Peptides against a protein of PDB entry 2FGR. Designs and how they scored, part 112

Target 1, 331 residues: chain A of PDB entry 2FGR
Amino acid sequence: SSVTLFGIVDTNVAYVNKDAAGDSRYGLGTSGASTSRLGLRGTEDLGGGLKAGFWLEGEIFGDDGNASGFNFKRRSTVSLSGNFGEVRLGRDLVPTSQKLTSYDLFSATGIGPFMGFRNWAAGQGADDNGIRANNLISYYTPNFGGFNAGFGYAFDEKQTIGTADSVGRYIGGYVAYDNGPLSASLGLAQQKTAVGGLATDRDEITLGASYNFGVAKLSGLLQQTKFKRDIGGDIKTNSYMLGASAPVGGVGEVKLQYALYDQKAIDSKAHQITLGYVHNLSKRTALYGNLAFLKNKDASTLGLQAKGVYAGGVQAGESQTGVQVGIRHAF

## One batch from the design tools (peptide; made by RFdiffusion4, then SolubleMPNN)

Design b2_p15_7_s2 (from b2_p15_7, 10 letters changed)
Fold by OpenDDE base, seed 2:
Structure b2_p15_7_s2 (fold): chain B 331 residues (1-331), chain A 15 residues (1-15)
Amino acid sequence: as target 1 above (331 residues)
Amino acid sequence: DELLRKFLEELNSDF
């Protein structure tokens, strides 16, 4: 067997001009370009094209040294892989998020990412953002002429919150076409959760596409998330993203991304625009800067996710500007 | 199918 220790340490100086009180926040933050992580992984060749694998990965918080502790909540899987694809057992990205976040030019991280994968309804489940699940079985197909798919099921294990008795159950998957410059995917998922102690279904549909023109890449997402509540009506959000990236001088990348979050339950929109730059000092070390603007309308209170500095909301209808400047190192 | 249909209908209503 082989075992690899790997990780990323990404730490930044971050600023947001407005918190929930209308005050500025600034300090040392984490995960501005890539999520900081420490992991162990390995594979064993079992012969006949069959391989066993393991993957253990936890988040690193460079600003506080993991004051809340270290765990393998990013991924803790054992797997079998071969000509049939890959089966994974354990906590991981759910198949829908694993595939559809790949269209986010900000890598689902920092102040610039697509924020559609969110708990829009104050869901009481641990993973009501639709990103990961406990007790997950996943299957990923090989790529057949561009076509590929992934499926997942997470057991609820009779987890209860209030009157909800199936919290954490996930079923979902994606179909995709990945060939040359083109990528396109459709993802569908349902997660059982609770809102206000009552059983709630988190339904999600996501469309993603990207095209690499060589000189630039375009990427887009269309998503609906619906928390279906038996009492109080559904909480629905339509999220849209369009982004472009381009290489700069062989050592850099510039990114521009727009997102719209149409929060139907409060009849309120939020607009996000982010400019990012990454400068590669080496294959493993980069400097980066992000500039994001978030405009809330009406009752919208969304905030930029300056992890380690401020990730809360703002007052209804307020705008927020955020900056991150940092170092990313991979090992 | 129903989720996809509703999504497309809602997208069309927003434009």
Scores: peptide ipSAE 0.008, ipTM 0.535, DockQ to the pose 0.011
Fold by OpenDDE base, seed 4:
Structure b2_p15_7_s2 (fold): chain B 331 residues (1-331), chain A 15 residues (1-15)
Amino acid sequence: as target 1 above (331 residues)
Amino acid sequence: DELLRKFLEELNSDF
């Protein structure tokens, strides 16, 4: 049996030129290149090709020292693995997000990531962004000649909000092909939630692909998220992403990513473009910079996620520029 | 099937 302590401390100076009042925000932020975390994990060989595992991981907020406390909400799993793949019990990334966020060149954090995995409808469920779930059982296949899959089910445990039952129930999965430079995936998920105290289904379909040309990597996402409401009509968002990354001088990586969020319920689009650079000082320590521009059209109020500084929306139709410059250290 | 079909239909309408 082995136990490993691991973590990342990622802290930055961040700036956004507009908040909800139209004012600038700046200060010390967190998780600009990678989500800051502390975790424990381990495995036990049970013989016969069977292994037990555990994983406990929580987010670190280096700006305030976790003033709101520490928890293992990132992942809290026990697992069995072997030739059959891996079964996990406990809070984790849902299979769809675990796979499909891997195409995000900004590691699903900071001001640059694909923001499609979002609560688009003021859903009242705890995880209506489609990223994680409580009470989750997950299964991941081995890789069979490139083909792999993951499936998950989260129990609602009779959670209710207003008249909505089954809140927090998740069912979803992906199929993928991962072979050499190519990765491609299709993910489907449904989560039960509530909007305005009324039963709502959060349906999600996501296509992802990437290709590593050695000199550069291209990555793309196509996603639809639909909050199906019994009353008030559906809240649908089509999200698109295209990104490129390239190694620079053997110690750096440059990233460029564009995303479009077509918010059908408000007939409004938002455009995001992000330039990022990571400079590796070592295998464990990096400097980074992100520059993001978010253009909201019409009724769109999306904001860049400058965690620890400002992660709220902006005024309708306003553009926001964000900058992060920081240090990432892994241990 | 329905979700995939709707997704494809919407993608086709957006281009």
Scores: peptide ipSAE 0.011, ipTM 0.518, DockQ to the pose 0.011; fails the geometry check
Fold by OpenDDE base, seed 5:
Structure b2_p15_7_s2 (fold): chain B 331 residues (1-331), chain A 15 residues (1-15)
Amino acid sequence: as target 1 above (331 residues)
Amino acid sequence: DELLRKFLEELNSDF
C-alpha cells in the first residue's frame, strides 16, 4: 500500500475594478491558476488486478489560513479499480463536471475559467453549480480504443428544502473519445434542487472538445443549464467557450479564452475574455498572471471570481476588469 | 432538451 500527501498552494495579488457598489477591490487572493488544496491519497494492490484506493482532498485558503476551517469537500472517496474500470464511493466531482471542466484552459479556477458550471437560478441546494455531489456513487470505464464513459448517482437521502423533496439527487454521465491529440465528450446530468422553496430540476447538457496541435491547443465548450421550475418558468443559460493555449519558450504557456453566457431568463448576455500566462520556474513552482474582462449586457450582473478578494456580482450592465498575479507551488 | 430527457429517462429506468 502507498499513501501520498500532496497539495497546491496558489496565492495571488488580485484586483477587480468594480464590485456591486461600483468600487474597486484588491488584496491577496487564492487559487488563480490552480485551486489550492491539501490531500491524501493511496492505493492498495489486492491482487488479481484489483486495487483499493482512497482520496481525501480539501481546499486551502492561503490568504487567511483556512479561517473558516478545513474539510475534505473537494473529494472524499474510497474506490475499487481494475480491468473493469473504477467505482468510487463518496463526495467527488460528479462525472459530468470531472470530464467537461477538463476542456477549460483555466482549470475551472481564478478569474479566467468557464463559468457555465454555476448556480444560475439562486438554487438552494449545496452543489447547484453542478460540480460536486454528496453521497455519490461513480463508475468510470477503462479507455477502449479512445472511447470512455463515466456515470454517477448521488442519493438525496430525503433531503428537503421548503416543499422540495429529493434535494441533492444527482444522475448523470458522459461519453467521451480520447485519442492522442483529440478529446471530445458529451455530458448529461440532472440534479434535484429547490428555488424559492419549490422543487426544481437542474438539467445540464455539455459538449466539449479539444485538439492539441503541438504548437497550440484549441478547446471548446457548449453548455445548456436549465433550472426547470414548476412555477415561474425555466431559467435557462446557454454558455459557450472557445480557448487556445500555446507553449512559450519551453518554460511558459499563454492562454486566451472567450466565453459567452446567454442568460435567457433575463434576456441578457455576458462576454468574458481572459488572457493568462504561466511561467514555470520549476516542475513544482510557477508564476502566473491573468487579465480578464467581463462585459455584462442589459440585466446581467456577473462578476469575475477573484477568490479571496471579490467574487460577487456587479451592477446590471456593468463591465468588470480583473487581474491576478501570483505564485503556484505544488508538493 | 430532448436528448437530455431521453438520456435521463434511460438512466432513471436503471434505478
Scores: peptide ipSAE 0.008, ipTM 0.425, DockQ to the pose 0.012
Fold by OpenDDE base, seed 1:
Structure b2_p15_7_s2 (fold): chain B 331 residues (1-331), chain A 15 residues (1-15)
Amino acid sequence: as target 1 above (331 residues)
Amino acid sequence: DELLRKFLEELNSDF
């Protein structure tokens, strides 16, 4: 049996030029290059190629010292693994987000990430962003000549919101091909939730691909999220992402990513462009900077996620500029 | 299959 303590402390100075009132916000933010975390994990060899595992991970907020408390809401799993793959029990990334967020060059955090994995419809479920689930059982296959897959089911446990039943039920999975420089994946998911106290299905389809040319990496995402409401019509968003990264001087990485969010229910688009740089001072410590531009059109009110400073929306049709400069340390 | 087909159709309409 082994137990490993691990973590990341990532803290930055952040600025956004507009909040919901049109005013600037600035201060100390968290998780600009990687989500700050504290975790414990371990494995036990059971013999015959079978292993038991556990993983407990919570988010760290370095700006306030976790004033709202600490929990293991990032991951809280027990697992069995072997030649058959891995079965996990407990709260985790759902299989679709675990695989498809891997194509995001900004690691699903800070002001630069792909924001498609979102609650687009004021869904009342706790995880209506499609990222994690409670009461989750997951299975991940081995890699068979490049081909791999993951599947998950989360129990609703008869949770209700308003007249909606089965809230929190998840079913989803992905198929992928991962071989050398190439990765490609298709993910499908459905969550049961509520909007305005009424039953709603959150359907998601995502395509992802990346290719590593050595000198640079290209990555892309195509996603549709649809909140299918029993009353009031569907709330649909088509999200697109294209990004490139390249190593710089053996100690750095530059990243450029564009995303488009076509919010069909309000006939409004948002454009996001982010430039990022990471400078490795060591294997465990890096400096980083992110510069992001978010252009909302028409009724769009999206805001950059400067966690710890400002993560709210802006006025309809307003543009937002964000900057983060920070330190990431891993242990 | 139907979800994928609808998604591809919607993508083609947006390009």
Scores: peptide ipSAE 0.012, ipTM 0.525, DockQ to the pose 0.011

Design b2_p15_7_s3 (from b2_p15_7, 10 letters changed)
Fold by OpenDDE base, seed 3:
Structure b2_p15_7_s3 (fold): chain B 331 residues (1-331), chain A 15 residues (1-15)
Amino acid sequence: as target 1 above (331 residues)
Amino acid sequence: DELLAEFLAELLSDF
């Protein structure tokens, strides 16, 4: 048996030029390049190619020292793995988010990530962003000549909100082809939730692809998220992303990513463009900088996620500029 | 799984 303590402390100075009142915000933020975390993991060889595993991981907030406490809500799994792949029991990334966020060049964190994995409809479920689930069973196949898949089901355990039952139920999965420089995936998921105390289905389809040219990588996402409401009509968002990254001087990486969020229910678009740079001081320590622009049109109120400083919305039709400069240390 | 098939059919109809 092995047990590994691991983590990341990522802390930054962050600035956004507008909050919900139109005022600037600045200060010390967290998780600008990677989510800060503390974890324990281990494996046991059971023989015959079978392994048991555990993984316990929680978020760290370096700016306030975890003033709200610590938990293992990032991941709390026990698993069996072998030639058949891996089965996981416990809270984790749902298979769709685990696979499809891999095409986000900003690692689904900070002010630069693809923000399609979002609660677009004021869903009342705890995980209505489609990223994680409680009570999750997941299965991941091996890679068969490039082909791989993952599936998951989360139990609702009869959780209710208002008149909505089955809240927190997830069913979803992906199919993928990962071979050499090419990756491509299709993900499908449904979550049961509530909006305004009424039953709502959160449906999600995501296509992702990337190609590594050696000198640069291109990556793209196409997503539709639809909150199907019994009353008031569907809340649909089409999200698009295109990004490029390139190594710089053997110690750095530059990233550029564009995203479009077409919010159909309010007939409003938001455009996001982010430039990022990571400078590796070592295998474990990096400096980074992110510069992001978010342009809301019409009724759109999206805000950049400067965690620890400001992650709220802006006034309808307002644009926001964000900056993060920080240190990431892994242990 | 019928639920996934129905879900896929509905999603595909939106494109």
Scores: peptide ipSAE 0.019, ipTM 0.625, DockQ to the pose 0.012; fails the geometry check
Fold by OpenDDE base, seed 1:
Structure b2_p15_7_s3 (fold): chain B 331 residues (1-331), chain A 15 residues (1-15)
Amino acid sequence: as target 1 above (331 residues)
Amino acid sequence: DELLAEFLAELLSDF
């Protein structure tokens, strides 16, 4: 049996021009181009085309040396795989996020990513951003002439919050077509949660597509998230993203991405535009820079996610500018 | 089906 140790250390200097008080924040941040991580993984050939696998992965915070501790909350799975695909048991990305975040050109991290996978409603569940789940069983199909799918179910284990039962139950999946330069996917998910101690369903639909022209890649997302409350109106957000990336000089990549977040419950929009550049010093080491602009309208208070520096909101209707410059190293 | 129909209807109304 082989065990592989792997990881990424990504640390940056970050700046945002406004916090919740209207003041600037700056310092050393983490995970600007890729989420910093430490992991262990391995496979065992069981014969007959069957393999066992394990994967244990946790986030690294290079700015404070994981002062709050280390865990395997990114992924902690055991699996069986073969010609039938892969079955996973344990905490992981839910199938919908695993597939649909792949269209985000900013790798679902830093100040530039698509922020649609969010807790839009002050949901009280630990994973109300729709990204991961505890107690998860997942199944991923092989690729059948381009067609593939993933499905997941997470047990609530009778978890309650207030009067809400079944908190943390997830059901969801995607269907996709991945063939050569084209990728397209549809994802659907429901998660049981609570808002204000009352039962709430977090419903999500996401469409994603990308096309690689060789000289450039285009990518897009369309998403609706609804927190359907037993008492009170739905909290709905429509999120849109369009991005482009291109290789530069054989050692670099430039990325431009726009997103719109239409927050229906507060009748307010936010616009995000991000320019990114990655410069590969080697196969394992890169320098990067991100420049992001977030324009909130009306009652919108969204903030850029400068992890380790400032990831909170801003005043209603305020705009925020963010910068990250950092080093990414993979091992 | 309902979620998809609502999403498409809202998406089309927002253009």
Scores: peptide ipSAE 0.016, ipTM 0.623, DockQ to the pose 0.011
Fold by OpenDDE base, seed 4:
Structure b2_p15_7_s3 (fold): chain B 331 residues (1-331), chain A 15 residues (1-15)
Amino acid sequence: as target 1 above (331 residues)
Amino acid sequence: DELLAEFLAELLSDF
């Protein structure tokens, strides 16, 4: 058996020019280039090509020293793997988010990421952003000539909110083609939740693709989320992302990403543009900077996710600018 | 099928 302790400490100075009151916020934030984490993982060879595994991972908040505590909410799985692929039991990224967030050039963290994986409808479920699930069983295929897939089911365990039953039930999966410079994926998911104490289905469809030209990488996402409510009509968001990254001088990477969030229920769009730079001081240590611009139109109130500084919304129709400059260290 | 069809239809309508 093997046991590996691993982690990332990512801490930044962050600024946003507007909060919900129109005031600037600034301070020390976390997870600007990669989510700060502490984890343990290991494997046991069971023979015959079968392996057991475990993975325990929690988020680190370097700004306050985990004042709210530490947990393994990022991942807490036991697994079996072999020539058939991998089966996982426990809280994890749901298969759809695990695969489709891989097209986000900002690694689903900081002020620059694709924000489509969101609770768009004030869903009352704990994971209504479609990123993770409790009580999850997942299966991931091997890669067969580029083709791969992942599937997941999370038990609701008869959790109720108001009149809503089956809260926290997830079913979803993806199919993908990953071969050399090309990656493409289709993900589908449904999660049972509640909005206003009423049963709501969070349906999600996501298309992702990327191509690595060597000198640059292009990446894109197309997503629809729909919170299907029995009463009050559906809350639908179409999210689009296009990004490019390029290596710089053998030690750096520049990233540019655009996203559009078309929030149909409020007939309002938000535009996000982010420029990022990572400078590798070593294989384990990097400096980084992110500059993000978020333009809300009409009734849109989206805010950049400057974790540890300000991650709330802004006034309707307001634009927000965010900056992060930080250090990432992996161990 | 319906979800994909709806998504594609909406995607096309948004352009």
Scores: peptide ipSAE 0.015, ipTM 0.615, DockQ to the pose 0.011
Fold by OpenDDE base, seed 5:
Structure b2_p15_7_s3 (fold): chain B 331 residues (1-331), chain A 15 residues (1-15)
Amino acid sequence: as target 1 above (331 residues)
Amino acid sequence: DELLAEFLAELLSDF
């Protein structure tokens, strides 16, 4: 049996040139290159290739010292694993997000990530961004000659909001091919939620692929998210991402990523472009810098996610520039 | 699973 304490402390100085009032925001932010976290994990060998495991992980907010408290909402799982793969019980990344966010070169964190995994419809559920779920059962296959898959189901436990009686139910999964330099995946998910107190289905399909050329990596995502509402029509967003990364001088990595968010319900697009650099001072410590541009068109009000400084929207049709410079330390 | 099949069919029909 083993128990490991682990974590990341990632803190940055961040700036955005516009908030909802058109004013600049700046200060000390958290989680610019990786989400700051504290965790406990362990395994027990049960013999015959069977293992038990646990994983408890919570977010750390280094800018305020977790003023709102600490919890294990990042992951709180018990598992069995073996030649059959892994079964997990408890709150975790849903299988679709766990796999498909791996194509995001900005690690789903900071001002540069792909923002497609979002609550596009003011859903009233706790996890309407499609990233995690409570009451989750997940299964992950081994890798069979490159082929692998993951599946998940989350119980709603009769949670009600307004007239919606299945809030928090998730069903989803992915199929993938991961072999050497190539990765490709298809993910499908549905989550039940409420919008305006009415039952709503959040349907998601995501395609991802990457190829590592050694000298550079290319990565791409194509996603559709559809909130199917009983009243008011569907809220559909098509999201696209293309990114490249390259090692620099054996100790650095440069990243460039573009994303497009086509928000069909408001007939409005947003364009995001991010340049990032990570400098590894050691295996555990890195300096980083991110520069992001977000161009909203028409009725689009998207904002960059400078967590701890400003993560809200901007005025319709306004553009936002963001900068983060920080330190990441892993233990 | 019939529920999963219906789910997949519904999602695929939207594309």
Scores: peptide ipSAE 0.014, ipTM 0.542, DockQ to the pose 0.012; fails the geometry check

